Peptides against a protein of PDB entry 5EFW. Designs and how they scored, part 78

Target 1, 141 residues: chain A of PDB entry 5EFW
Amino acid sequence: TTLERIEKNFVITDPRLPDNPIIFASDSFLQLTEYSREEILGRNARFLQGPETDRATVRKIRDAIDNQTEVTVQLINYTKSGKKFWNLFHLQPMRDQKGDVQYFIGVQLDGTEHVRDAAEREGVMLIKKTAENIDEAAKEL

## One batch from the design tools (peptide; made by RFdiffusion4, then SolubleMPNN)

Design b1_p20_5_s4 (from b1_p20_5, 10 letters changed)
Fold by OpenDDE base, seed 1:
Structure b1_p20_5_s4 (fold): chain B 141 residues (1-141), chain A 20 residues (1-20)
Amino acid sequence: as target 1 above (141 residues)
Amino acid sequence: SAEEKEREERRQKLFELGKK
């Protein structure tokens, strides 16, 4: 499918299920995080968080989910082996024809450092565009 | 409803794709 052809780090979550679990993960996401598909499907994405993950940033993500809005943040995430990486993360709702939230799309741009200024703007544009592509592809299923 | 059915069908498709 078109969705499967998107070679980016992303997940789709279902806010209508308890704790907004991951219901789809791209191959790239699995490679990035070092988890198998079986290990992450049905789980909340918070398993990526660790000691140095900024709690205030996590709260921004939670607020966006609760308010059914999009958000873009940078936060420290951890692979299964414990390796830290900076995650430029974009989250947005996938809405149906009536405008009701059906799913959330999460896109991750990994890096070794916190990005700023032009680099951040470019990264944000990229992950937002990716999210839109995912939205369109998912709606074609 | 038809909308609910469509939502559930899409969820199942996503979930099945996610397992591959």
Scores: peptide ipSAE 0.521, ipTM 0.900, DockQ to the pose 0.776
Fold by OpenDDE base, seed 2:
Structure b1_p20_5_s4 (fold): chain B 141 residues (1-141), chain A 20 residues (1-20)
Amino acid sequence: as target 1 above (141 residues)
Amino acid sequence: SAEEKEREERRQKLFELGKK
């Protein structure tokens, strides 16, 4: 499918299920995080968080979900093996034609450094565009 | 409703694709 051909780090979650679990994860996401698909599906994405993950940033993500809005942040995430990486993360709701939220799309741009200024803006544009592509592809299913 | 049915069908498709 078109969705499967998107070679980016992303997940789709279902806020209508308990704890907003991941219902789809890209191959790239699995490679990035070092988890198997079986380990990921049905779980909340908070398993990526760890000791140095900024809790205020996490709260921004939670607030966006609760308020059904989009958010873009940078936060420390951890792979299964415990490797830290900076995650430029974009979350947005997938809405139906009536405007009701059906799912959330999460896109991750990984890096070894926190990005600022032009690099950050470029990354934000990229992951937002990716999210729109995912939204379109998912709606084709 | 039709909308709810469509949503559920999409969820199932996503899940099936995601578990491959």
Scores: peptide ipSAE 0.523, ipTM 0.902, DockQ to the pose 0.773
Fold by OpenDDE base, seed 3:
Structure b1_p20_5_s4 (fold): chain B 141 residues (1-141), chain A 20 residues (1-20)
Amino acid sequence: as target 1 above (141 residues)
Amino acid sequence: SAEEKEREERRQKLFELGKK
């Protein structure tokens, strides 16, 4: 079902609010990051970043938000307990019927290693498809 | 406003989608 396909790691953010805060987080995302929903709602997702997070990659994410475009990157993120994981991350805008951006969809695929080549391509395809599923489901609501 | 109400309803619906 659509709901089963959405049972992935994802957040919805609201760029029309100050600092583009998380307004929704999936249960899987909470499990991955070890945060409660109350701890992260209303906050910018930058709390996942840490010492080994590549700043150039973070800038790519920021640029995509500012330009209202999609982006796919891999970066080091941290759980609440401080555990590092590689986040294959895809972000894309959710637009209304007029074409205006209402939200951003962020999808995370976690791993212990930086994925490359075929594995990376497969992961990218997965998270992009997940984002599209979320977008479609949200529009049907 | 009507727009604010619609936006809130959408957020609530998204919340339901993310539940296991």
Scores: peptide ipSAE 0.199, ipTM 0.755, DockQ to the pose 0.421; fails the geometry check
Fold by OpenDDE base, seed 4:
Structure b1_p20_5_s4 (fold): chain B 141 residues (1-141), chain A 20 residues (1-20)
Amino acid sequence: as target 1 above (141 residues)
Amino acid sequence: SAEEKEREERRQKLFELGKK
């Protein structure tokens, strides 16, 4: 499918299910996080958080979900093996024709380093564009 | 409703694709 051809790190979650679980994860996401598909489907993405994950940043993500808005942040996440990485993360709602939120799309920048300045701007543009591509692809299903 | 049916179908498709 078109969705499967998007070779970026992303997940799709369902806010209408309890605890907004992941219902789709890209292969790249699995590679980045070192989890199998079976380990993450049906779970809330908070398993990526750990001791050094900034709680205020996490709250920004939660607020965006609650308010049904988009957000872009950088936060420390952890792989299955416990490896820390900086995640430039973009989240946005996927809305239907009536404007109702159907799902959330979460995109993670490639790499494990904190990015600044031009690199950050470029990364933000990339993950936002990716989110739009995912939105389009998912709506075609 | 029709829209709810469509949403459910899409969710199922996403889930099935995600399981591969």
Scores: peptide ipSAE 0.507, ipTM 0.898, DockQ to the pose 0.790

Design b1_p20_6_s1 (from b1_p20_6, 9 letters changed)
Fold by OpenDDE base, seed 4:
Structure b1_p20_6_s1 (fold): chain B 141 residues (1-141), chain A 20 residues (1-20)
Amino acid sequence: as target 1 above (141 residues)
Amino acid sequence: MEEVLEELKEKREEREEEEE
């Protein structure tokens, strides 16, 4: 689909369904994580977490979902093959014209290493802008 | 981008139907 072919790492989740499952994943996200689309759709994104994933950071993500707010964090994630990577992750709600949360947009930085200082700021700006672009694209529908 | 929202709506409806 057109949305899947956007050359950014992102997912869209549905918080109105049980356990906020992924309902959409970009091709780039599949490549990054080494999963097929069939393996991801309908699942909560927690399958990317592993032994070294900071649970306090995961709680920040959960709190943002529960409170219907945005969050930006870096956390250890794991590919299907078990490769660790640093995920600079931005999550934000997608709201309808009434202001009700319809979806969440999750954007991941293309890099797999921990970013700091200027590189982190640049990455944050990029993933936030990407999320806004997806939100705008999705709102036009 | 209208195409993206329509696709998202379709995907949502498919998942809602699978869970009913």
Scores: peptide ipSAE 0.054, ipTM 0.652, DockQ to the pose 0.229; fails the geometry check
Fold by OpenDDE base, seed 5:
Structure b1_p20_6_s1 (fold): chain B 141 residues (1-141), chain A 20 residues (1-20)
Amino acid sequence: as target 1 above (141 residues)
Amino acid sequence: MEEVLEELKEKREEREEEEE
């Protein structure tokens, strides 16, 4: 589909379904994580977590979902083969005209190292802008 | 943008049907 071909790592989840499953994943996200689309759709994104994923950071993501707010964090994620990567992750709700949450947009910037300072600021700006572009594109349909 | 929203709607409907 056109949305799947956007050259950014992102997923869309449906918080109105049990356990907020992934309903959409970009091709880039599949390549990053080493999963097929069939392996990902209908699942909660927690399968990316592993032994070294900081539980306090995961709780920040959970709190943002529960409170229907945006959050930006860095956390260790794992590919299907078990490779660790640093994920600069941004999550935000997509709202309808009434202000009700319809979806969550999750954007991932992968890296081998934990990014700081100017590199972190640049990455945050990029993933936030990407999320806004996806939100705008999704509202026009 | 309209195409992306339609795709999202279709994917949601497919998932809802699988859970019924």
Scores: peptide ipSAE 0.030, ipTM 0.631, DockQ to the pose 0.190; fails the geometry check
Fold by OpenDDE base, seed 2:
Structure b1_p20_6_s1 (fold): chain B 141 residues (1-141), chain A 20 residues (1-20)
Amino acid sequence: as target 1 above (141 residues)
Amino acid sequence: MEEVLEELKEKREEREEEEE
């Protein structure tokens, strides 16, 4: 689909379904994570976590979902083959016209290193802008 | 992209039907 072909790493999840599964994944996200679309859809994004994933950071993501708020974090994720990468991750709720949460948008910036300072600020700006673009694209319906 | 929400709604409906 046109949405899947957006050249950014992102997923959309459905918090109304059990365990907030991924209902949409971009082609770039599939390439990053080394999973097929069929392997991803219907799953909670926790399959990207592994031994070196910081559990306190994961709790921040969970708390943001539970509280229906946005969060930006960096965490270790793993590809299907077990390759580690630093994920600069932004999550935000997609709300309807009434203000009710319909979806979550998750945007990933992958890297071999933990980004700091200017690089982190630039990455955060990029992934937030991407999330807003997806949100706006969704609201135009 | 107006088409995005329609695709999202369709994907939601597909998953809701799978969970029923």
Scores: peptide ipSAE 0.076, ipTM 0.690, DockQ to the pose 0.190; fails the geometry check
Fold by OpenDDE base, seed 3:
Structure b1_p20_6_s1 (fold): chain B 141 residues (1-141), chain A 20 residues (1-20)
Amino acid sequence: as target 1 above (141 residues)
Amino acid sequence: MEEVLEELKEKREEREEEEE
């Protein structure tokens, strides 16, 4: 579909369904994580976590979902083959005209290293802008 | 844009139907 072909790493999740499952994944996200679409849809994104994923960072993500707020973090994620990568991750709620949360948008920037300073700031700006673009596209409905 | 939102709605509806 057109949405899937957007050349950014992102997912859309549905917090109104049990365990906030992924309902949409971009082709780029599938390539990054080495999963098929069939393997991902209907699952919570926690399958990307592994032994070296910082539990305190994961709690920040969970708290943001529970509180219906945005969050930006860096965490270790794992591909299907078990390859580790640093994920600069941004999550934000998508709200309807009434202000009710309809979806969450998750945007991923992958890297071999933990990004710092100017590189981190640039990455954060990029993934936030990507999330806003997706949100804007969705609000026009 | 409308097409993207329609696609999101369809995917949501499909998932809701699978969970019923």
Scores: peptide ipSAE 0.029, ipTM 0.617, DockQ to the pose 0.190; fails the geometry check

Design b1_p20_6_s2 (from b1_p20_6, 10 letters changed)
Fold by OpenDDE base, seed 1:
Structure b1_p20_6_s2 (fold): chain B 141 residues (1-141), chain A 20 residues (1-20)
Amino acid sequence: as target 1 above (141 residues)
Amino acid sequence: MEEELERLKRRREEEEEERA
């Protein structure tokens, strides 16, 4: 679909389903993570985590989901082949016209290094803008 | 997009029910 072809790394999850599974993934996300669409859809995104993923950072993500709020963090993620990358990750709820949370939008900016200062601010701005664009696109389709 | 997301949602609900 047109949404899948957006040249950004993102997923959409459904918190109303058991374990908040991924229900949509962009082609770019599949390429980044080295998984097929069939391997990803219906799964919780925790399969990206591994030994060096900071547990406190993961808890921040979980808390944001539970509280239905947005969060932006950096964490170590792993591809299917076991390659590590730094994920600048932004998560935000997608709400219906009544204001109820329907989905979460997760946007990933990958890198070989943890980004700081101006580079981090730029990355955060980019992934937040991407999430807003996806939210608007979801309303139009 | 909302209609597509709803189709995907329904499909995942069915898949979860089959796995339970």
Scores: peptide ipSAE 0.024, ipTM 0.574, DockQ to the pose 0.092; fails the geometry check
Fold by OpenDDE base, seed 2:
Structure b1_p20_6_s2 (fold): chain B 141 residues (1-141), chain A 20 residues (1-20)
Amino acid sequence: as target 1 above (141 residues)
Amino acid sequence: MEEELERLKRRREEEEEERA
C-alpha cells in the first residue's frame, strides 16, 4: 500500500488487540530489521529486544502504552540475524476524532551508536515529525 | 488510510480469533 512505501522505519500497532500487535510495517522497517512482513504482522514489537536491551527503557515504553502517552527513547535492538543497532524510538498514540486511542505509531531511527546532544535532538525532531506525517496519512486512508 | 487500518485491524482480529 502507499503507507507501506513511506521511506521511514515505522510500525502501527493495535492496543485493542491482545499484546498490542503490529498491524502495519513499512518496507523500510522490514529492511532494517531483516524480517518479512509475514514474520512481523500480528507480533508484539518486543522481538526486536535482546540481551543488551535496557529493561528500564523498555519499561518506559510499556508505561507509555499503558498510560496512552507518547515516549521517545534510545534502546538497543536486534535484527533477525542478531545484529545490534541503536534505535532512537518514538511512540505515540493515534487518536480518533473523539480523542480515543485507536493505534500506536512507532518510528525507528537506526544508528550504529547512541546519539547525544544536538544529534539526538535532531533525530527526535525527525522521528516525531515522521510520526505526525504517518498519523495524518493514516487518517486519509 | 483509516479504512485501510480498520481493514488490517479486522484481519488481524480474525486471525487471532481463529488461533484462540
Scores: peptide ipSAE 0.029, ipTM 0.581, DockQ to the pose 0.098; fails the geometry check
Fold by OpenDDE base, seed 5:
Structure b1_p20_6_s2 (fold): chain B 141 residues (1-141), chain A 20 residues (1-20)
Amino acid sequence: as target 1 above (141 residues)
Amino acid sequence: MEEELERLKRRREEEEEERA
């Protein structure tokens, strides 16, 4: 679909379904994570976590979902083959006209190292802008 | 996009119902 072809790493999840499953994933996200679309649709995104994933950071993500707020963090994620990468991750709710949360947008910026200072600021700006663009694109479909 | 998202949501719900 047109949405899947957006050249950014992102997923859309449905918090109104049990365990907030991924209902949409970009082609870029599939390439990054080395999973097929069939392997990830209908699953919670926690399959990206592994031994070195910081649990306190995961709790921040969980809290943001529970509280229906946005969050930006960096965490270790794993590809299907077990390759570790630093994920600069931004999550935000998609709201309807009444302000009710319908979906979450998750945007991933991958890197070999933890980003800091100017690089982090640039990455955060990019993934936040990407999330806004996806929100707009999703409303048009 | 809302129409596509609703289609995907519906498919997920159907898959969950089939597993129950």
Scores: peptide ipSAE 0.036, ipTM 0.583, DockQ to the pose 0.094; fails the geometry check
Fold by OpenDDE base, seed 4:
Structure b1_p20_6_s2 (fold): chain B 141 residues (1-141), chain A 20 residues (1-20)
Amino acid sequence: as target 1 above (141 residues)
Amino acid sequence: MEEELERLKRRREEEEEERA
C-alpha cells in the first residue's frame, strides 16, 4: 500500500484491541527491526525491548497510551538478531472527527548512540513532523 | 487510508477470534 511505502520507520497500533497491537508497519520499520510483516502484525511492540531497555522509559510510553497523550523518549531496542540500537521514539494518538482516539502512531529514529543537544532536537522535530505526515496520510486513505 | 486501516483492524480482530 502507499502508506507502507513511506520511507520512514513507523507503526500504527490499535488501543481499542487487547494489548494495543500493531496493525500497520512500514517497510522501513520491518527492515530496521529485521522482522517480517507477519511476525509484527497483531503483536504489542514490547518485543523490541530487552535487558538494557530502561523500564522507567517504558512506563512513560505506557502512561502516554493510557492518558491518550503524545510522548517522545529514547530507549534501547533490539532487532530480531539481537542487535541493540538507540530508538528516538515518538508516539501520538490519531483521533477521529469526534476527537476520540482511534489509533496510535509510533515513529522510530534509529541510531548507534544516544543523541543529545542539537542532534536530539533535530531528531525530535523530524519524527514529530513524520508522525503528523502519517496522520494526514492516514486520513486521506 | 482510513479504509485500509479499517481492513487491517478487521483482519486482526478475526485472527484474534480464531486463536481464542
Scores: peptide ipSAE 0.028, ipTM 0.579, DockQ to the pose 0.092; fails the geometry check

Design b1_p20_6_s3 (from b1_p20_6, 11 letters changed)
Fold by OpenDDE base, seed 4:
Structure b1_p20_6_s3 (fold): chain B 141 residues (1-141), chain A 20 residues (1-20)
Amino acid sequence: as target 1 above (141 residues)
Amino acid sequence: MSEVLEELKKKREEREEEEE
Protein backbone atom coordinates (compact mmCIF):
# COMPACT_ATOMS: atom_id res chain seq x y z
CA THR B 1 0.00 0.00 0.00
CA THR B 2 1.01 3.66 -0.25
CA LEU B 3 1.49 3.95 3.49
CA GLU B 4 3.75 0.91 3.64
CA ARG B 5 6.03 2.39 1.00
CA ILE B 6 6.90 5.47 3.02
CA GLU B 7 10.66 5.25 3.35
CA LYS B 8 10.72 5.67 7.11
CA ASN B 9 10.79 3.14 9.89
CA PHE B 10 7.41 3.27 11.54
CA VAL B 11 4.55 1.29 12.94
CA ILE B 12 1.01 2.10 13.85
CA THR B 13 -0.55 0.43 16.85
CA ASP B 14 -4.09 0.18 18.11
CA PRO B 15 -4.39 0.92 21.82
CA ARG B 16 -8.08 0.10 21.75
CA LEU B 17 -7.24 -3.54 21.08
CA PRO B 18 -5.80 -5.92 23.65
CA ASP B 19 -2.09 -5.33 24.28
CA ASN B 20 -1.84 -2.43 21.79
CA PRO B 21 -0.88 -4.53 18.76
CA ILE B 22 0.88 -3.37 15.64
CA ILE B 23 -1.69 -2.95 12.90
CA PHE B 24 0.61 -1.40 10.31
CA ALA B 25 4.32 -1.50 9.57
CA SER B 26 6.36 0.20 6.89
CA ASP B 27 8.55 -1.78 4.54
CA SER B 28 11.56 -0.02 6.02
CA PHE B 29 10.63 -1.19 9.49
CA LEU B 30 10.43 -4.76 8.28
CA GLN B 31 13.82 -4.45 6.65
CA LEU B 32 15.30 -2.96 9.80
CA THR B 33 13.96 -5.61 12.12
CA GLU B 34 14.28 -8.54 9.69
CA TYR B 35 10.69 -9.62 10.24
CA SER B 36 8.02 -10.26 7.69
CA ARG B 37 4.79 -8.34 7.89
CA GLU B 38 2.95 -11.51 8.78
CA GLU B 39 5.27 -12.10 11.72
CA ILE B 40 4.60 -8.76 13.39
CA LEU B 41 1.06 -7.68 12.57
CA GLY B 42 -1.20 -8.25 15.51
CA ARG B 43 1.67 -8.36 17.98
CA ASN B 44 2.82 -5.96 20.64
CA ALA B 45 6.13 -4.35 19.70
CA ARG B 46 7.86 -5.83 22.77
CA PHE B 47 9.31 -8.57 20.57
CA LEU B 48 12.02 -6.06 19.69
CA GLN B 49 13.23 -6.03 23.29
CA GLY B 50 15.95 -8.25 24.65
CA PRO B 51 18.42 -8.81 27.46
CA GLU B 52 20.16 -5.47 27.18
CA THR B 53 17.03 -3.40 26.66
CA ASP B 54 16.78 -0.96 29.54
CA ARG B 55 13.65 -1.74 31.53
CA ALA B 56 13.32 1.80 32.83
CA THR B 57 13.18 3.07 29.27
CA VAL B 58 10.55 0.48 28.43
CA ARG B 59 8.54 1.72 31.39
CA LYS B 60 8.67 5.24 29.98
CA ILE B 61 7.12 3.94 26.79
CA ARG B 62 4.46 2.07 28.71
CA ASP B 63 3.67 5.12 30.79
CA ALA B 64 3.30 7.25 27.70
CA ILE B 65 0.84 4.80 26.22
CA ASP B 66 -1.12 4.56 29.45
CA ASN B 67 -1.20 8.32 29.83
CA GLN B 68 -1.87 8.86 26.12
CA THR B 69 1.15 11.11 25.71
CA GLU B 70 4.14 11.23 23.42
CA VAL B 71 7.61 10.05 24.36
CA THR B 72 11.05 10.00 22.79
CA VAL B 73 13.69 7.57 24.02
CA GLN B 74 16.71 5.59 22.93
CA LEU B 75 16.79 1.89 23.63
CA ILE B 76 18.48 -1.27 22.51
CA ASN B 77 16.34 -3.39 20.23
CA TYR B 78 17.00 -6.70 18.54
CA THR B 79 16.41 -7.88 15.02
CA LYS B 80 14.97 -11.29 14.29
CA SER B 81 18.49 -12.66 13.92
CA GLY B 82 19.45 -11.24 17.30
CA LYS B 83 21.42 -8.25 16.08
CA LYS B 84 21.41 -5.39 18.54
CA PHE B 85 20.76 -1.86 17.41
CA TRP B 86 20.15 1.44 19.11
CA ASN B 87 16.69 2.69 18.41
CA LEU B 88 15.93 6.37 18.70
CA PHE B 89 12.22 5.93 19.14
CA HIS B 90 9.38 8.42 19.10
CA LEU B 91 5.83 7.50 20.01
CA GLN B 92 2.79 9.76 19.83
CA PRO B 93 -0.96 9.32 19.84
CA MET B 94 -3.06 9.85 16.77
CA ARG B 95 -6.28 11.51 17.82
CA ASP B 96 -9.61 11.89 16.10
CA GLN B 97 -11.60 15.08 15.69
CA LYS B 98 -13.02 14.61 19.17
CA GLY B 99 -9.57 14.35 20.69
CA ASP B 100 -9.81 10.66 21.46
CA VAL B 101 -6.82 8.44 20.81
CA GLN B 102 -7.32 6.21 17.81
CA TYR B 103 -3.81 4.92 17.25
CA PHE B 104 -0.22 5.34 18.26
CA ILE B 105 2.45 6.18 15.74
CA GLY B 106 5.89 4.79 16.49
CA VAL B 107 8.86 6.01 14.48
CA GLN B 108 12.31 4.45 14.70
CA LEU B 109 15.70 5.79 13.78
CA ASP B 110 18.18 2.95 13.80
CA GLY B 111 21.82 3.22 14.67
CA THR B 112 24.77 1.14 15.70
CA GLU B 113 25.48 3.38 18.64
CA HIS B 114 23.71 5.61 21.08
CA VAL B 115 23.48 9.09 19.59
CA ARG B 116 24.30 12.23 21.54
CA ASP B 117 24.19 15.99 21.27
CA ALA B 118 23.60 17.38 17.80
CA ALA B 119 23.11 13.98 16.22
CA GLU B 120 20.47 13.13 18.77
CA ARG B 121 18.68 16.44 18.31
CA GLU B 122 18.65 16.01 14.56
CA GLY B 123 17.35 12.49 14.88
CA VAL B 124 14.61 13.58 17.25
CA MET B 125 13.53 16.31 14.89
CA LEU B 126 13.43 13.85 12.03
CA ILE B 127 11.37 11.18 13.75
CA LYS B 128 8.98 13.72 15.24
CA LYS B 129 8.43 15.32 11.87
CA THR B 130 7.89 11.91 10.35
CA ALA B 131 5.27 11.10 12.95
CA GLU B 132 3.49 14.37 12.26
CA ASN B 133 3.53 13.71 8.54
CA ILE B 134 1.97 10.32 9.07
CA ASP B 135 -0.62 11.81 11.38
CA GLU B 136 -1.54 14.51 8.89
CA ALA B 137 -1.69 12.08 6.01
CA ALA B 138 -4.08 9.92 7.95
CA LYS B 139 -6.34 12.82 8.88
CA GLU B 140 -6.76 14.00 5.31
CA LEU B 141 -8.91 11.02 4.43
CA MET A 1 -0.48 10.05 1.54
CA SER A 2 -4.11 11.03 2.01
CA GLU A 3 -5.03 7.39 1.62
CA VAL A 4 -3.33 6.59 4.92
CA LEU A 5 -6.40 6.95 7.09
CA GLU A 6 -8.41 4.67 4.90
CA GLU A 7 -5.70 2.07 5.04
CA LEU A 8 -5.50 2.42 8.80
CA LYS A 9 -9.22 1.99 9.17
CA LYS A 10 -9.10 -1.09 7.02
CA LYS A 11 -6.25 -2.55 9.04
CA ARG A 12 -8.08 -1.82 12.25
CA GLU A 13 -11.22 -3.52 11.05
CA GLU A 14 -9.24 -6.56 10.01
CA ARG A 15 -7.55 -6.74 13.39
CA GLU A 16 -10.79 -6.28 15.28
CA GLU A 17 -12.29 -9.16 13.38
CA GLU A 18 -9.30 -11.32 14.26
CA GLU A 19 -9.50 -10.47 17.96
CA GLU A 20 -13.25 -11.30 18.18
Scores: peptide ipSAE 0.053, ipTM 0.616, DockQ to the pose 0.190; fails the geometry check
Fold by OpenDDE base, seed 3:
Structure b1_p20_6_s3 (fold): chain B 141 residues (1-141), chain A 20 residues (1-20)
Amino acid sequence: as target 1 above (141 residues)
Amino acid sequence: MSEVLEELKKKREEREEEEE
């Protein structure tokens, strides 16, 4: 589909379904994580976590979902083959015109290192802008 | 743009049907 071909790493999840499953994943996300679309659709994104994933950071993500707020964090994620990568991750709710949460948008920026300082600020700006672009596109009839 | 909304709707419906 057109949405899947957007060359950014992102997923859309449905918090109104049990366990907030992924209902959409970009081709880039599949390539990054080494999963097929069939393997991830209908699953919670926690399958990317592993032994070195910081649990306090994971809790921040969970809290943001529960509170229907946005969050930006860096955490260790794992590909299907077990490769570790630093994920600069941004998550935000997609709301309808009434203000009700319809979906969550998750955007990932992968790297071999934990990004700091100017590089981190630039990455954060990029993934936030990407999320906003997806949100705006999804709101227009 | 309309296609994006339709796609999201379709994906949601597919998942809802699978959860039944």
Scores: peptide ipSAE 0.062, ipTM 0.653, DockQ to the pose 0.153; fails the geometry check
Fold by OpenDDE base, seed 2:
Structure b1_p20_6_s3 (fold): chain B 141 residues (1-141), chain A 20 residues (1-20)
Amino acid sequence: as target 1 above (141 residues)
Amino acid sequence: MSEVLEELKKKREEREEEEE
């Protein structure tokens, strides 16, 4: 689809289904994580976590989902082959016209290092803008 | 990207059918 071909790492999840599974993943996300689309769809994104993933950071993500709020964090994730990467991750709810949460948008900026200061601010700006673009695109239909 | 919502709805329906 046109959405899948967007050259950004992102997923859409469905919080109305058990365990908030991924229902959409961009081609870039699949390339980043080394999974096929079939391996990703229907799964919770926790498969990206591993031994060095900060559990406190994961809890922040979980809390944001439960509270239907946005969150931006950096955490260690793992590819299918076990390669570690720093994930600058932004998650936000996609709401309908009534304000009810329909989906979550997750955007990932991958890196070999934990980013700080100006680099972090730039990355955050980028992934937030990407999330907003996806949200707006979905609402324009 | 206006077709995104329709694609999302379709994907949701597919997932719902799998969960049934």
Scores: peptide ipSAE 0.064, ipTM 0.657, DockQ to the pose 0.187; fails the geometry check
Fold by OpenDDE base, seed 1:
Structure b1_p20_6_s3 (fold): chain B 141 residues (1-141), chain A 20 residues (1-20)
Amino acid sequence: as target 1 above (141 residues)
Amino acid sequence: MSEVLEELKKKREEREEEEE
């Protein structure tokens, strides 16, 4: 679909389904993670986590979902082949006209190292803007 | 775009049907 062709790493999840599964993934996300679309859809995004993924950071993500808030973190993720990468990750709820959460938008910026200072700020701005663009596109009616 | 919203709805329906 047109949405899948957006050249950004992102997923959309459905918190109204058990375990908040991924219901949409961009082509770029599939390329990054080395999974097929069939392997991704219907799964919780925790399959990207591994031994060196910081558990406290994962808890921040879980808390944001539970509290229906946004969060921005950096964490180690793993591709299907087991390659590690630093994921600058932003998650935010997508709400309907009544203000009820319908989906979550997750945007990933991949890197070989943890980013700080200006580089981190720039990355955060980028992934937040991407999430907003997706959200706005869904609400253009 | 309306198309994006429709795609999201379709994807949700597919997941709901799969989990039933």
Scores: peptide ipSAE 0.065, ipTM 0.662, DockQ to the pose 0.149; fails the geometry check

Design b1_p20_6_s4 (from b1_p20_6, 11 letters changed)
Fold by OpenDDE base, seed 5:
Structure b1_p20_6_s4 (fold): chain B 141 residues (1-141), chain A 20 residues (1-20)
Amino acid sequence: as target 1 above (141 residues)
Amino acid sequence: MEEELEELKEKRKKREEEEK
């Protein structure tokens, strides 16, 4: 099974390229967002943002990228058709053997509502575990 | 991977130009 066929919503981005573009997207992510792979690859993931996307939350994501740290947030994203969804989003760096950041892994758990309490904790555990699995799978390719 | 990415970007740009 190829990396794209992993049945989770995720992208891999390359912070070493201008504007940290998406270099890899899962089939599930394409289905969620209503974009083709060709429409997404080589673009910064900010195209998912829209009018109701909280700018303070977006800043947390940007700060995590700049600081090369992981972050977990919930934000409003938009599909190609303009449909809003809540995105429980986890981002973490993928590091090489020297400890240098090579990529970022972004995992998305979509929902119609803001997730809280036990459901949020469950979602966070799921997307973090997913990111770890993707990290291992990507290193083997 | 970078070569494939660049090819996909160029294909996208070409389509966007043809759709105008």
Scores: peptide ipSAE 0.018, ipTM 0.548, DockQ to the pose 0.038; fails the geometry check
Fold by OpenDDE base, seed 4:
Structure b1_p20_6_s4 (fold): chain B 141 residues (1-141), chain A 20 residues (1-20)
Amino acid sequence: as target 1 above (141 residues)
Amino acid sequence: MEEELEELKEKRKKREEEEK
């Protein structure tokens, strides 16, 4: 689809389904994580976590989902081949016309390194703007 | 999106069953 071809790393999840599975993933996200679309769709995104993933950061993500709020964090994730990468991650709810949460949009910064200071601020601005663009694009589908 | 999701889930399930 046109949405899949957006040159940004993102997923859409459905919190109304059991275990909030990924229902959409961009081609860029598949490339980043080294998974096929078939391997990802219908799964909870926790398969990206591993031994060095900070559990407190994961809890912040879970809390944001449960509370239907946005969150921005950095955490260690793992590719299919087991490569570690730092994921600057932004999650926000996608709401319907009534204001009810239908989906979550998760955006990952391009790159694999931990970002700090000005680079982190720039990355946060970028992934937040990307999430807004995806929200708009997905509502038109 | 839902239709594509279901198709891919079924394909994955079939593959996992064949790999056992």
Scores: peptide ipSAE 0.036, ipTM 0.626, DockQ to the pose 0.041
Fold by OpenDDE base, seed 3:
Structure b1_p20_6_s4 (fold): chain B 141 residues (1-141), chain A 20 residues (1-20)
Amino acid sequence: as target 1 above (141 residues)
Amino acid sequence: MEEELEELKEKRKKREEEEK
């Protein structure tokens, strides 16, 4: 679809389905993670986690989903081949006209490096803006 | 959309069973 071809790393998940599965993944996200679309769709995004993924950071993501809030974190993720990368990740709810959560949008920074200070602030601004753009695009589908 | 996701899940499950 047009949504999948947006040149940003993102997924959309459905919290109304069991285990909040991925229902959309961008081509860029598939390239980043080395998975096919068939391998991703209908799965919870936890398959990106591994031995060095900080469990306290994962809990922050889980709490944000449970509380229907946004969160921005940086964590270790793993590609299909087992390659580690730093993921600056932003998650936010997509709401309907009544204010009810329909989906979650997850955005990953284009780079795979651990970012700090000014670079981190810039990355956070970028992924938040990207999430807003995806929210608008997805509501038009 | 949910039907398509279910088909993908079943295809994935079948492949995982064949790879064992």
Scores: peptide ipSAE 0.017, ipTM 0.519, DockQ to the pose 0.036
Fold by OpenDDE base, seed 2:
Structure b1_p20_6_s4 (fold): chain B 141 residues (1-141), chain A 20 residues (1-20)
Amino acid sequence: as target 1 above (141 residues)
Amino acid sequence: MEEELEELKEKRKKREEEEK
């Protein structure tokens, strides 16, 4: 789809389905994580987590889903081959015309190191703007 | 999106069964 070809790392999840599975993944996300679309769709995004993933950060993501709010965090994620990367991750709800949460948009900015200061602020602005653009694009489809 | 999702999930399950 046109949505899949957006040159940003993102997924769309469905909180109305059991375990909030990924229902959409961008080509860039698949390339980043080294998974096929078939390996990703219908799974909860926790497969990106590993030994060095901070559990308190994961809980912040869970809390945001449960509370239907946005969150921005940095966490260690792992590719299919086991490569670690720092994921500057932004999650926000996608709401329907009634204002009910229909989906979540997850945007990933990958890096070799934990991003700080001005670089973090720039990354946060980028992933938030990306999420807004995806929200608009997905509603038009 | 949901129809494609179910088809891909079924394909994944079949592969996982064949790899065992």
Scores: peptide ipSAE 0.030, ipTM 0.620, DockQ to the pose 0.039

